Peptides against a protein of PDB entry 3VA4. Designs and how they scored, part 27

Target 1, 107 residues: chain A of PDB entry 3VA4
Amino acid sequence: EPIGQLRLFSGTHGPERDFPLYLGKNVVGRSPDCSVALPFPSISKQHAVIEISAWNKAPILQDCGSLNGTQIVKPPRVLPPGVSHRLRDQELILFADFPCQYHRLDV

## One batch from the design tools (peptide)

Design b1_p24_1_s3 (made by RFdiffusion4, then SolubleMPNN; from b1_p24_1, 18 letters changed)
Fold by OpenDDE base, seed 3:
Structure b1_p24_1_s3 (fold): chain B 107 residues (1-107), chain A 24 residues (1-24)
Amino acid sequence: as target 1 above (107 residues)
Amino acid sequence: SAAEEAAARNERLEEEALARRAAE
């Protein structure tokens, strides 16, 4: 069962989509093999990774050296490639220019 | 040497290729 969820907000690209997140590495990227597949040109094939080590621990977000970057919305900051960022519940994330939100699910 | 220079160039090219693939 999923431990978290990543929501892609609706926009010019289309409607809202929700992606389940599981224990381990959840890759975010344009590649269809990604756990969070974002089939958009501005998204790198392997853009970022959300790693969840345990249900009671905050997930770790890392940019994978993406072309258009990964950013936290509040407070605003660009994530350097490979640097760990601990996700907070309800955190807003930009993958390139696509706004997403992480939230923890009950397990 | 010429061989060492070639090896160094090749390493740089491989690293650049990896970086490019990651960004794609």
Scores: peptide ipSAE 0.050, ipTM 0.560, DockQ to the pose 0.040
Fold by OpenDDE base, seed 5:
Structure b1_p24_1_s3 (fold): chain B 107 residues (1-107), chain A 24 residues (1-24)
Amino acid sequence: as target 1 above (107 residues)
Amino acid sequence: SAAEEAAARNERLEEEALARRAAE
């Protein structure tokens, strides 16, 4: 059962897409076997990871040493590789220049 | 909005990515 959701906003790449997030590690990347598969050339095969340790705890986001980076939008912050960032509900994230939003699911 | 501003930058990045794809 999903604990959270990551929304990829619509853009020149195509329409909006929603990805369910589960307990454990949710890998974000260009590889098709990623939990959050972003099939775009500027996204690294293994770009980042969102880890959810419990249903009542905030997820942890880490960049995996991606080529084009991972950023938090507000306040603006580039995430150094391997550094843990605790995600807030409704937080806006950039994978390369692709804008996404995390939100917690209530059910 | 912040999301809209970020989305506007995607076009340039995607064009560059077509010429030079991420290696990893």
Scores: peptide ipSAE 0.061, ipTM 0.638, DockQ to the pose 0.061
Fold by OpenDDE base, seed 1:
Structure b1_p24_1_s3 (fold): chain B 107 residues (1-107), chain A 24 residues (1-24)
Amino acid sequence: as target 1 above (107 residues)
Amino acid sequence: SAAEEAAARNERLEEEALARRAAE
């Protein structure tokens, strides 16, 4: 069962999409085999990773050295590659130029 | 709101990104 959800907001790219997040590593990237597959040219093939541990349901977000970066929206912050960021419920994230929102699911 | 700001910025950035592709 999914523990979290990553919502990609609607935009010029298309409609809103929701991606389930599970325990372990959820890779975000342009590659179709990513857990969160964002098939857009500004997204790196291996862009970021959201890791969720069983003992701590708060996800850890890390940029994987993406070309166009991973950013927290409020307060604004560019995540250095490999540096852990603990996601808060309803936190807004930019993967490259795509706004997303993390949601903790009540499971 | 932060969400609205992000969405608005995204619209601009998507247009700027049309001629770009990530190297990775």
Scores: peptide ipSAE 0.062, ipTM 0.647, DockQ to the pose 0.053; fails the geometry check
Fold by OpenDDE base, seed 4:
Structure b1_p24_1_s3 (fold): chain B 107 residues (1-107), chain A 24 residues (1-24)
Amino acid sequence: as target 1 above (107 residues)
Amino acid sequence: SAAEEAAARNERLEEEALARRAAE
């Protein structure tokens, strides 16, 4: 069962999409085999990872050395590659230039 | 809202980066 959700906001790329997040590593990237597959040219094949553990349901976001970066929107912060960022519920994220929002699910 | 601002930014960036592709 999904523990969280990553929402990709609608834009010129298309409509809003929701991606379920599960325990373990949820890879965000352009590669179609990613848990959160963002098939856009500005997204790295393996762009970032959202890891959710059983003991800490708050996801840990790490940029994987992406070309176009991973940013927290508020307060604004560019995530250094490999540095853990604990996601808060409703947190807004930019993967490259794509705005997303993390939602914790009640499960 | 912050979400709306982010979305607006995305639209601008997508328009500007039509031919851009990440190498990795």
Scores: peptide ipSAE 0.059, ipTM 0.642, DockQ to the pose 0.052; fails the geometry check

Design b1_p24_2 (made by RFdiffusion4)
Fold by OpenDDE base, seed 2:
Structure b1_p24_2 (fold): chain B 107 residues (1-107), chain A 24 residues (1-24)
Amino acid sequence: as target 1 above (107 residues)
Amino acid sequence: SAEEEEEELEELEEERLEEYEENQ
């Protein structure tokens, strides 16, 4: 069962999409075999990873050395590759220029 | 606080990354 959700907001790319997040590593990237597949040219094949080690721990977001970066929206912060960022519920994230939101699900 | 815990975690991972790069 999903423990979290990553919402890709609607935009020029199309409608809103919700991606389930599971225990373990959830890879965000352009590659079709990514858990969070974002099939957009500005997204790296393996862009970032959201790792959920346990249901009662905050997910950890890391940029994987993406070309166009991973950023936290508020407060604004660019994530250096490999540096862990603990996601808070309703955290707003930019993968390249694509706005997303993490949401914790009730388990 | 959550912000302080995040900052400490990020600092720890930055140190690990530096060590990793130095040992490559």
Scores: peptide ipSAE 0.019, ipTM 0.477, DockQ to the pose 0.034
Fold by OpenDDE base, seed 1:
Structure b1_p24_2 (fold): chain B 107 residues (1-107), chain A 24 residues (1-24)
Amino acid sequence: as target 1 above (107 residues)
Amino acid sequence: SAEEEEEELEELEEERLEEYEENQ
Protein backbone atom coordinates (compact mmCIF):
# COMPACT_ATOMS: atom_id res chain seq x y z
CA GLU B 1 0.00 0.00 0.00
CA PRO B 2 1.16 3.53 -0.67
CA ILE B 3 2.53 5.52 2.24
CA GLY B 4 2.14 8.88 0.62
CA GLN B 5 0.99 10.70 -2.44
CA LEU B 6 2.47 13.30 -4.72
CA ARG B 7 -0.10 15.42 -6.50
CA LEU B 8 0.78 17.21 -9.70
CA PHE B 9 -1.58 20.14 -10.01
CA SER B 10 -3.45 20.76 -13.22
CA GLY B 11 -1.94 23.19 -15.66
CA THR B 12 -1.05 23.81 -19.25
CA HIS B 13 0.36 20.30 -19.36
CA GLY B 14 -3.00 18.74 -18.58
CA PRO B 15 -5.14 17.58 -15.69
CA GLU B 16 -4.18 16.88 -12.13
CA ARG B 17 -2.41 13.59 -11.48
CA ASP B 18 -1.78 11.71 -8.25
CA PHE B 19 1.25 9.49 -7.83
CA PRO B 20 1.46 6.94 -5.03
CA LEU B 21 4.60 6.95 -2.92
CA TYR B 22 5.97 3.82 -1.31
CA LEU B 23 8.62 2.77 1.14
CA GLY B 24 12.07 3.31 -0.27
CA LYS B 25 13.11 5.62 -3.07
CA ASN B 26 10.48 7.23 -5.25
CA VAL B 27 12.26 8.82 -8.18
CA VAL B 28 10.76 11.91 -9.75
CA GLY B 29 11.75 12.44 -13.35
CA ARG B 30 11.03 12.57 -17.03
CA SER B 31 12.00 8.96 -17.54
CA PRO B 32 8.97 6.69 -17.84
CA ASP B 33 10.62 4.30 -15.40
CA CYS B 34 10.37 6.83 -12.59
CA SER B 35 7.92 6.25 -9.76
CA VAL B 36 6.72 9.78 -10.38
CA ALA B 37 6.98 10.12 -14.12
CA LEU B 38 6.69 13.71 -15.28
CA PRO B 39 7.11 13.48 -19.05
CA PHE B 40 7.96 17.12 -19.62
CA PRO B 41 11.03 18.59 -21.30
CA SER B 42 11.95 20.81 -18.37
CA ILE B 43 12.08 17.82 -16.02
CA SER B 44 15.36 15.94 -15.84
CA LYS B 45 15.33 12.22 -16.58
CA GLN B 46 16.10 11.65 -12.94
CA HIS B 47 15.14 14.94 -11.36
CA ALA B 48 14.65 14.26 -7.68
CA VAL B 49 13.97 11.52 -5.17
CA ILE B 50 11.51 11.18 -2.35
CA GLU B 51 12.74 8.59 0.10
CA ILE B 52 10.40 7.13 2.69
CA SER B 53 12.13 5.06 5.34
CA ALA B 54 9.05 4.22 7.39
CA TRP B 55 5.33 4.84 7.38
CA ASN B 56 5.60 6.99 10.49
CA LYS B 57 8.53 9.11 9.36
CA ALA B 58 8.59 12.16 7.15
CA PRO B 59 9.85 11.58 3.63
CA ILE B 60 13.16 13.04 2.55
CA LEU B 61 13.30 15.00 -0.69
CA GLN B 62 16.54 15.47 -2.60
CA ASP B 63 17.25 17.08 -5.90
CA CYS B 64 19.40 14.81 -8.05
CA GLY B 65 21.29 17.55 -9.83
CA SER B 66 18.40 18.51 -12.06
CA LEU B 67 18.85 21.15 -14.71
CA ASN B 68 15.89 23.27 -13.69
CA GLY B 69 15.92 22.60 -9.99
CA THR B 70 13.67 21.58 -7.15
CA GLN B 71 12.16 24.13 -4.83
CA ILE B 72 10.07 24.31 -1.72
CA VAL B 73 7.33 26.87 -2.16
CA LYS B 74 6.61 28.02 1.38
CA PRO B 75 8.87 29.26 2.65
CA PRO B 76 10.66 29.59 -0.68
CA ARG B 77 13.82 27.57 -0.92
CA VAL B 78 15.86 26.14 -3.75
CA LEU B 79 17.22 22.73 -2.88
CA PRO B 80 20.88 22.30 -3.76
CA PRO B 81 21.65 18.91 -5.28
CA GLY B 82 21.86 16.15 -2.72
CA VAL B 83 20.67 18.29 0.18
CA SER B 84 18.08 16.47 2.24
CA HIS B 85 14.77 18.16 2.89
CA ARG B 86 12.23 16.70 5.29
CA LEU B 87 8.80 16.90 3.71
CA ARG B 88 5.89 18.09 5.78
CA ASP B 89 2.38 16.91 5.08
CA GLN B 90 0.76 19.05 2.40
CA GLU B 91 4.06 20.67 1.51
CA LEU B 92 4.20 22.37 -1.87
CA ILE B 93 7.08 21.54 -4.18
CA LEU B 94 8.22 22.85 -7.52
CA PHE B 95 9.95 20.44 -9.85
CA ALA B 96 11.24 22.85 -12.43
CA ASP B 97 8.10 24.91 -13.00
CA PHE B 98 5.61 22.19 -12.11
CA PRO B 99 3.81 22.67 -8.81
CA CYS B 100 3.19 19.57 -6.75
CA GLN B 101 1.98 18.72 -3.29
CA TYR B 102 3.03 15.95 -0.96
CA HIS B 103 0.30 14.29 1.07
CA ARG B 104 0.76 11.75 3.81
CA LEU B 105 -1.66 8.84 3.64
CA ASP B 106 -3.21 7.12 6.60
CA VAL B 107 -2.15 3.49 6.61
CA SER A 1 10.82 13.02 18.38
CA ALA A 2 9.63 14.18 15.00
CA GLU A 3 10.35 17.78 15.97
CA GLU A 4 13.88 16.97 17.08
CA GLU A 5 14.51 15.09 13.86
CA GLU A 6 13.22 18.00 11.83
CA GLU A 7 15.42 20.48 13.68
CA GLU A 8 18.46 18.27 13.19
CA LEU A 9 17.71 17.94 9.50
CA GLU A 10 17.20 21.67 9.11
CA GLU A 11 20.57 22.31 10.70
CA LEU A 12 22.15 19.83 8.33
CA GLU A 13 20.41 21.45 5.39
CA GLU A 14 21.74 24.84 6.36
CA GLU A 15 25.29 23.53 6.63
CA ARG A 16 25.01 21.87 3.25
CA LEU A 17 23.55 25.00 1.73
CA GLU A 18 26.46 27.05 2.99
CA GLU A 19 28.90 24.55 1.50
CA TYR A 20 27.02 24.65 -1.77
CA GLU A 21 27.04 28.43 -1.92
CA GLU A 22 30.75 28.55 -1.17
CA ASN A 23 31.35 26.33 -4.18
CA GLN A 24 29.28 28.49 -6.53
Scores: peptide ipSAE 0.018, ipTM 0.468, DockQ to the pose 0.029
Fold by OpenDDE base, seed 4:
Structure b1_p24_2 (fold): chain B 107 residues (1-107), chain A 24 residues (1-24)
Amino acid sequence: as target 1 above (107 residues)
Amino acid sequence: SAEEEEEELEELEEERLEEYEENQ
């Protein structure tokens, strides 16, 4: 049972895709074994991680030292590698230049 | 509680967002 969702918006890469997020570590990256697999050259093999520690807790996002970075859109800020950022519902994220949105699911 | 801490953290981030928007 997923606790959250990460939506990759449609773009030049193709249509919109939704990725379920589960309790524990959800790795975002180009590697096909990532839970959020973004098979694009500008995405690092292990780009970022979204960790959900409890059912009632918001996810924590960390950049894993990616080449092209992880950014919060509003207010705009680049996440330094390894610095924790608490995700709010509907928060907009850039992995490299790919816009995504976190959505908290009702459980 | 853990729930209260999450709410407080969310409020803090929302206040930061509002401050950013107000200054634009």
Scores: peptide ipSAE 0.017, ipTM 0.423, DockQ to the pose 0.019
Fold by OpenDDE base, seed 5:
Structure b1_p24_2 (fold): chain B 107 residues (1-107), chain A 24 residues (1-24)
Amino acid sequence: as target 1 above (107 residues)
Amino acid sequence: SAEEEEEELEELEEERLEEYEENQ
């Protein structure tokens, strides 16, 4: 059962897409093997990771040394590679130039 | 606060990464 959701907003790439997030590591990347597969050239094969250690703990987002970076939108902040960011519910994230939103699911 | 806890977490991970890279 998913514990969270990552929403990719609609844009030039196409319609909105929702990705379920589970306990453990949810890799965000261009590779089709990623939990959150973003098949776009500006996304690194392994771009970032969202790790969920428990259902009652905030997920931790970490950039994996991506080419085009990972950013928090509000307040604006570029995440240095390997530095953990605790995600808040409804947090807005940029993977490269792709806007996404984390949503906590009730389990 | 939640912001202070986040900053502490980020600092801890940065220190951990630096230590890991130095020991490789």
Scores: peptide ipSAE 0.018, ipTM 0.474, DockQ to the pose 0.034

Design b1_p24_2_s1 (made by RFdiffusion4, then SolubleMPNN; from b1_p24_2, 13 letters changed)
Fold by OpenDDE base, seed 5:
Structure b1_p24_2_s1 (fold): chain B 107 residues (1-107), chain A 24 residues (1-24)
Amino acid sequence: as target 1 above (107 residues)
Amino acid sequence: AAAREEAERERLEEERYQAFLASQ
């Protein structure tokens, strides 16, 4: 039962992809072992992590020391490694140059 | 050259990731 969803918007890489997010740590990265596997050169093997502690709590996003960074679009903010950012529903995120959107699922 | 560049990238990624883990 997914608690949230991360949408990778369509682009030069291909079509839109939706990744379910579950309770616990959802790792974003180039590694195929990641919950959100983004097999693109600009994405670090272990790029970021979205941790969901409860269905009624905002997920926490942290950059894991990625090479090309993690950014919040509005208001614009580059996330320093290890700094917690509480995701709002419909939050727009850039992992390197890949735009994504977090969506809270109604469960 | 390309292989070397990839190896260097991966070393840097690993270094930064380990630094992140160590700071947790």
Scores: peptide ipSAE 0.708, ipTM 0.931, DockQ to the pose 0.964
Fold by OpenDDE base, seed 4:
Structure b1_p24_2_s1 (fold): chain B 107 residues (1-107), chain A 24 residues (1-24)
Amino acid sequence: as target 1 above (107 residues)
Amino acid sequence: AAAREEAERERLEEERYQAFLASQ
């Protein structure tokens, strides 16, 4: 069952989309094989990874060396590649120029 | 031209991704 949710806000690309996040690695990227597939040119094929462990349900976000970066919105922070960031519930994330929000599920 | 630019982007993406993997 999903441990969390990543919401892609609506925009010029289309309507809002929700992606379930599971235990293990949830890859964010342009590749259709990604758990969080964002099929947009500004997103790298392997853009970022959200990892969730069984005993730590707070996801760890890492940028995977994306071309256009990964940022936390509040407080503002650019994530250097490979540096772990623990996601907080309702945290706002920019993958390139696409705003998303992490939501922790009660499971 | 578009295809060439896309290929260049993909090469750069792959290089940076491999660098990420190597740094883990």
Scores: peptide ipSAE 0.699, ipTM 0.930, DockQ to the pose 0.910
Fold by OpenDDE base, seed 2:
Structure b1_p24_2_s1 (fold): chain B 107 residues (1-107), chain A 24 residues (1-24)
Amino acid sequence: as target 1 above (107 residues)
Amino acid sequence: AAAREEAERERLEEERYQAFLASQ
């Protein structure tokens, strides 16, 4: 069962989408093989990774060297590649220019 | 031109991804 959720807000790409996040590595990227597949040109094939090591531990977000970056919205911050960022519940993330939100699920 | 741009983009993506992997 999913431990978290990543919401892609609605936009020009289409409606809102929710992606389940599981224990382990949840890859965010343009590749359809990604756990969080964002099939958009501005998203790198392997854009970022959200790693959840335990259900009761904050997920770790890392940019994987994406071309257009990964940012935390509040406070605004570009994540350098490979730098671990612990996600807070309801945290707003930009993958390139796509706004998303992490949501912790109760399991 | 578009195909070349895409190929170049993908190459760059791969290079940066590999750099990321190497830095782990």
Scores: peptide ipSAE 0.708, ipTM 0.931, DockQ to the pose 0.956
Fold by OpenDDE base, seed 3:
Structure b1_p24_2_s1 (fold): chain B 107 residues (1-107), chain A 24 residues (1-24)
Amino acid sequence: as target 1 above (107 residues)
Amino acid sequence: AAAREEAERERLEEERYQAFLASQ
């Protein structure tokens, strides 16, 4: 059962897409093996990771040394590789130039 | 040309990812 969701907003790449997030590590990347597969050139094969340790704990986002970076929108902040960021509900994230939003699900 | 550029990108991606793993 998914604990959270990552929404990729619609854009030139196509329509909006929703990705379920589960307990453990949810890898974001260009590789089709990723939990959150973003098959776009500007996304690294292994771009970032969202780790959820419990349904009632905030997920942890880390950039995995991506080429084009991971950013928090509000307040604006580029995430250095390997630095843990605790995600807030409704958090807006940029993976490279792709805007996404995290939201928790009622479990 | 294009294949070489892609290979270079993938090498760089892998190097940076390995650096990330090593720093955990």
Scores: peptide ipSAE 0.707, ipTM 0.931, DockQ to the pose 0.907

Design b1_p24_2_s2 (made by RFdiffusion4, then SolubleMPNN; from b1_p24_2, 12 letters changed)
Fold by OpenDDE base, seed 3:
Structure b1_p24_2_s2 (fold): chain B 107 residues (1-107), chain A 24 residues (1-24)
Amino acid sequence: as target 1 above (107 residues)
Amino acid sequence: SAAEEAARREELERERYAAYLASQ
């Protein structure tokens, strides 16, 4: 079962969507094979990765050298490619210009 | 109840989204 969740907020693209996150690598990207498939032109095929090593450890977010970047909203920060960022529960993330939120599930 | 907890969580997320929008 999933131990995390990534929510894509509603917008001009359509309604809100929730993606389950599991132990290991959860790839975010435009490719339909991604764990978090965001089928939008501004999203890179392999845009970012959320790696969860254990249920009791903060996930690590890395941008994979995406064209339009990955940003943390609060505090504002553009993530350099390949640099590890520890996700906080309920953290707001921009993949390109798509607002998302990470949520730790209580399992 | 589980339903009430889910509602609270959804509200929290909506508030976070609102805060995001306001920060832009």
Scores: peptide ipSAE 0.043, ipTM 0.613, DockQ to the pose 0.020
Fold by OpenDDE base, seed 5:
Structure b1_p24_2_s2 (fold): chain B 107 residues (1-107), chain A 24 residues (1-24)
Amino acid sequence: as target 1 above (107 residues)
Amino acid sequence: SAAEEAARREELERERYAAYLASQ
């Protein structure tokens, strides 16, 4: 059962999409095998990872050395590759230039 | 209710997205 959700906001790429997040590693990337598959050229095949260790703990976001980066919107910050960032509920994230939002599911 | 909570959640998400766009 999903513990969290990553929302890709609508844009020029198309409509809004929601991706379930589970315990363990949820890979964000262009590869169709990724848990969060973002099939866009500016997204790296393995772009980032959201790791959830427990239902009651904040997920950890790490950039995987992507070409176009991973950013936190508020406050603005580019995540250095491999550096852990604990996600806050409702946090806004940029994968390359694609705006997303993480939220914890009430399950 | 669940419906009211969902509505509040969606509004919050829209507000956050608007704030994001305004910061660009």
Scores: peptide ipSAE 0.040, ipTM 0.599, DockQ to the pose 0.020
Fold by OpenDDE base, seed 4:
Parts: structure tokens; sequence; C-alpha cells
Structure b1_p24_2_s2 (fold): chain B 107 residues (1-107), chain A 24 residues (1-24)
């Protein structure tokens, strides 16, 4: 069952989409094999990873050396590749220029 | 209720998105 949710806000690309996040590694990327598949040219095939541990429901976000980067919006922060960022509930994230929001689910 | 909670959550997310847009 999903532990969290990643929401891709609506925009010029299309309508809002919600992606369930599970225990383990949730890969964000352009590849259709990704748990969070963002089929946009500016997104790397494997752009980032959101890892959720059984002992800690707070996800860890890491950029995977993406071309156009991963950023936290508030407070602003560009994530260096491979550096762990602990996601807060309702945190706003940019994958390239696509705004997303993480939401923790009550499980 | 579940419906009310969903509505509140949606509104909060909408507000955060609006704040994001305004910060650009």
Amino acid sequence: as target 1 above (107 residues)
Amino acid sequence: SAAEEAARREELERERYAAYLASQ
C-alpha cells in the first residue's frame, strides 16, 4: 500500500497527476519504467529517487545527476546529485521546471 | 468526514501551489 503521494500540478503539459509512493525506491524519470513516470523531454530518464524506509516514513529525495536538476521550492535549494534531502509533508519540489508536491498518507 | 478531509487537503495544496506561482 502507498505510504505517500507525489502530485504533479497541472500546467501547459496537461492536467494534474497523482503518483503513489511505496516503501523502497520510487524512481522519478522520463523512462516509462519509473514509478513516477514524467514523460517530458526536460526530465532525465532516471531523474531522481524518493526512498521510503519501513523504519522512517519520511521520504529521502536524491537527484540522480539529472540534466535539469531537482530543487526544493521553500526554502529554495538545488539538490546536488546523490545528496539526501528529507522530504517534509506537503513540500514543493521542482523536477526540472515541473512543480510537484509530496504528501504523506495516513496508513 | 473523509470527504471534508479530502476537501481541506485539496484546498491546502491549491494554496501552496498559488504561493509557489506568486513566488516566481
Scores: peptide ipSAE 0.040, ipTM 0.599, DockQ to the pose 0.020
Fold by OpenDDE base, seed 2:
Structure b1_p24_2_s2 (fold): chain B 107 residues (1-107), chain A 24 residues (1-24)
Amino acid sequence: as target 1 above (107 residues)
Amino acid sequence: SAAEEAARREELERERYAAYLASQ
């Protein structure tokens, strides 16, 4: 069962999409094999990873050396590749320029 | 409500822009 959710806000690409997040590594990327598949050219094949080690722990977001970066919105920050960022509930994230939001699910 | 939704969207866009500027 999903422990979290990554929301891709609506935009020129289309409507809002919600991606379930599970225990372990949830890869964000353009490749269709990714848990969070963002099929957009500005997204790297393996762009970032959201790792959830436990239901009661904040997920860890890492950029995987993406071309166009991964950013936290508040406060604005580009995540250095491979550096762990602990996600807060309702955290706003930019993968390239695609606005997303993480939120935990009640489990 | 529609107003609340609009407000949320506005906030998001503002924050996105700020993030963009910071990344330059």
Scores: peptide ipSAE 0.035, ipTM 0.588, DockQ to the pose 0.027

Design b1_p24_2_s3 (made by RFdiffusion4, then SolubleMPNN; from b1_p24_2, 13 letters changed)
Fold by OpenDDE base, seed 4:
Structure b1_p24_2_s3 (fold): chain B 107 residues (1-107), chain A 24 residues (1-24)
Amino acid sequence: as target 1 above (107 residues)
Amino acid sequence: SAAAEEARRRRLEEERYAAYLASQ
């Protein structure tokens, strides 16, 4: 069952989409095989990863060396590749220029 | 409920802010 949710906000690309997040690695990328598939040219095939462990439900976000980067919105911060960032509930993220929000589910 | 409406308002505000930042 899903432990979290990643919301892709609506924009010029289309309507809002919600992606379930599960235990383990949830890959964010342009590839259709990704858990969070963002089929947009500015997104790398494997752009980032959101990892959720059994002992800590707070997700860890890492950029995977993406071309156009991964950023935290508040406070603004570009994530260097491979550096772990612990996501907080309701945290806003930019994958390239696509705004997203993490939401923790009550499980 | 009031709580639900406040949560909705907050989400919309955050969405707008994120979209604005993304457009810069």
Scores: peptide ipSAE 0.106, ipTM 0.676, DockQ to the pose 0.021
Fold by OpenDDE base, seed 2:
Structure b1_p24_2_s3 (fold): chain B 107 residues (1-107), chain A 24 residues (1-24)
Amino acid sequence: as target 1 above (107 residues)
Amino acid sequence: SAAAEEARRRRLEEERYAAYLASQ
């Protein structure tokens, strides 16, 4: 059962897409076997990871040394590779230049 | 309800983000 969701906002790539997030590591990347598969050239094969240790704990976002980076929007911040960032509910994220939002699901 | 409030918060944030993106 999903505990969170990563929303990819609509854009030139197409309509909005919602990706379920589960306990454990949810890999964001271009590879099709990623939990959050973003099949775009500017996304690294394994771009970032969202790790959820428990339903009542904030997920941890880490950039995996991606080419085009992972950024928090407010306040603007590029995440250094491997540095843990605790996601807030409804936090806005850029993977490369793809705007996304994390939110918790009521479970 | 809590669920309704969360949905509202989500929508507001999305709208704010849309405005942000449009301003870039």
Scores: peptide ipSAE 0.124, ipTM 0.687, DockQ to the pose 0.019
Fold by OpenDDE base, seed 5:
Structure b1_p24_2_s3 (fold): chain B 107 residues (1-107), chain A 24 residues (1-24)
Amino acid sequence: as target 1 above (107 residues)
Amino acid sequence: SAAAEEARRRRLEEERYAAYLASQ
């Protein structure tokens, strides 16, 4: 069962989509091989990674040197490639210009 | 209850989305 969820909010791309997040590395990217596959041109093939070490520990988000970046919305922050960011529950994230939200699941 | 918690979570997510939209 998933430990967390990444929600892609609805937009011009289509309806809202929810991606389960599991223990270990959850790769976010355009490649269909990614755990969180965002098949959009502005998303890098391997855009970012969300690493979850345990259900009771904050996941770590890292940009993987994406073309269009990874940003935290509030407070605003562009994540430098490879720099670890500890995700807060219900944190809003931009992958390129796609708004997403992480939330922890009860497990 | 599970249903109540799910509803709460959904409301919070929607509020954060609304805040995001308002910040744009």
Scores: peptide ipSAE 0.144, ipTM 0.682, DockQ to the pose 0.020
Fold by OpenDDE base, seed 3:
Structure b1_p24_2_s3 (fold): chain B 107 residues (1-107), chain A 24 residues (1-24)
Amino acid sequence: as target 1 above (107 residues)
Amino acid sequence: SAAAEEARRRRLEEERYAAYLASQ
């Protein structure tokens, strides 16, 4: 069962989409085989990864050397490639210019 | 209740989105 969720907010690209997050590595990217598939040109094929080691631990977000970057909205921070960022519940993330939100699921 | 918690979660998400928009 999913233990987290990544929400892609609605925008010019279309409606809101929710992606389940599971234990292990959840790859965010343009490639259709990504756990979080964002089929947009500005998203790298493998853009970032959200790793969840346990249901009771904060996920770790890493940019994978994406072209257009990964950044946290509040407080503002561009994530250097490969640097671990511990996600807070309901944290807002930009993959390129696509606003997303991580939140824990109640399981 | 589960429904109340769901509503709370939704409100928080909406607030976060509003904060995002305001930060632009």
Scores: peptide ipSAE 0.140, ipTM 0.670, DockQ to the pose 0.020

Design b1_p24_2_s4 (made by RFdiffusion4, then SolubleMPNN; from b1_p24_2, 15 letters changed)
Fold by OpenDDE base, seed 4:
Parts: sequence; C-alpha cells; structure tokens
Structure b1_p24_2_s4 (fold): chain B 107 residues (1-107), chain A 24 residues (1-24)
Amino acid sequence: as target 1 above (107 residues)
Amino acid sequence: MAAAEAAEREALEAERYQAFLASQ
C-alpha cells in the first residue's frame, strides 16, 4: 500500500491528479514509466526522485539535474541537483511550474 | 469542501511563487 501521496493541483494542464508513493524510489518525470509521470514538456524525463525508506518514512526529495528545476514553496528554496530535502507533510513543491503537494498517509 | 478550498489556496500560493521566480 502507498506510504504517501503526491498531489498535482489542477491547472491549465487539466484536473487534479493524485500519485501514490511507495517504499523505495519514486521517480518524478516526463517519462511514462516514472512512478509520478508528469507528461509535460517542461518536466525532464527524470526530473526528481522521492525516496521513502522503511526506517524513515519521511520522504527525501532530490532534483535529478532537471532543466527547469525543483523548488520548495515554503520557505522558498531552489533545490540544487542531488541535494536531499526531507519532505514535511503537506509540503508544497514546484516541479518546473507545476504545483504539487506531498501528503503523508496514515499507514 | 474545506479541504478543497485549502488545496485551492495552496495551489494559488504555489503558482504565485512560480510567478515570483519567473520575475527574477
């Protein structure tokens, strides 16, 4: 079962979408085989990774050297490639210009 | 409904931040 959820908010791209996050590496990217597939031109094929471990269920977000970047909204922070960011519940993330929110599931 | 409103607010804040970044 999923450990977390990544919500892509609604926008010009379409309605809201929820992506389940599981133990291990959840790749965010334009590639259709990504766990979080965001099929948009501004998203890199492998844009970022959200890693969840059994011993530390708080996800670690890393940008994978994406073209258009990964940013934390509050407080504002552009993530340098490969730098770990521990996600907080309800944290708002921008993948390129796509607003998302991480939600920890009660499991 | 409250959750939806909150999400919309957060989405707007995220979009505003993106606009801010674009303005730099």
Scores: peptide ipSAE 0.125, ipTM 0.672, DockQ to the pose 0.028
Fold by OpenDDE base, seed 3:
Structure b1_p24_2_s4 (fold): chain B 107 residues (1-107), chain A 24 residues (1-24)
Amino acid sequence: as target 1 above (107 residues)
Amino acid sequence: MAAAEAAEREALEAERYQAFLASQ
């Protein structure tokens, strides 16, 4: 069962979508093999990774050297490739220009 | 003729762009 969720907000690309997040590495990318598949040209095949080590620990987000970057919205911060960022519950993230939100699920 | 050549150049540019996207 999922222990987290990544919400892709609705926009010009289409309606809102929710992606389950599991223990281990959840790859965000354009590739259909990604756990969080975002099939958009501005998203890299392997754009970023959300790693969850335990249900009671904050996930770690890393950009994988994406073309268009990964950003935290509040406070605004561009994530350098490979640098670990611990996600807070309800954290807002931009993958390229796609706004997303991480949510910790009740387990 | 000119229109066809322009279309071919545009298509080639589009293909190059798609290849670039696929490499990322």
Scores: peptide ipSAE 0.018, ipTM 0.366, DockQ to the pose 0.066
Fold by OpenDDE base, seed 5:
Structure b1_p24_2_s4 (fold): chain B 107 residues (1-107), chain A 24 residues (1-24)
Amino acid sequence: as target 1 above (107 residues)
Amino acid sequence: MAAAEAAEREALEAERYQAFLASQ
């Protein structure tokens, strides 16, 4: 079962979508083979990665050199490519201009 | 209890954030 969840908030693109996150690398990107497939032009084919090493450890978010960037909302922070960011539960993330939220599941 | 509380918190946060985004 999934260890976490990435929620894409509803917007002009459509309704809210929830993506399960598993142990290992969860790639966020426009490519349909991504674990978190965001089929939008402003999202890079491989935009970012959420790596979960264990259920009791904070996931690590890294931007993969995306065109339109990855940002943490609170406090505001642009993630340089390849720099590790430990995700907090309920963390709000912007992939390009798409607002998302990470949630740790109670497994 | 923890799961229910977390779900409620998440729902409220989502609603508030959606409202914020809509105001932009």
Scores: peptide ipSAE 0.031, ipTM 0.569, DockQ to the pose 0.019
Fold by OpenDDE base, seed 1:
Structure b1_p24_2_s4 (fold): chain B 107 residues (1-107), chain A 24 residues (1-24)
Amino acid sequence: as target 1 above (107 residues)
Amino acid sequence: MAAAEAAEREALEAERYQAFLASQ
């Protein structure tokens, strides 16, 4: 049962895609075995991680030392590698140059 | 439709922010 969703907005890469997020670690990266697989050259093999705990279900986002970075759009912030950022519902994220949005599912 | 338009606007804002970062 997914607890959250990461939406990749449509763009030159193709149509919008939605990725389910589950309890535990959801790895974002170019590698096909990632929970959120973004098969694009500018995405690192293991780019970032979204960790969701059972006790609060609020995701923690960390950049994994990616080449092209992870940024929060509002307010603008580049995430230093390994520094925890608590995601808010509807928060907009850039993985490299790919705009995404986190959505909490009501389950 | 309003929700979709809002999402597209947000996506555009994200792209603009990426361009801003690239310019720094």
Scores: peptide ipSAE 0.119, ipTM 0.667, DockQ to the pose 0.029

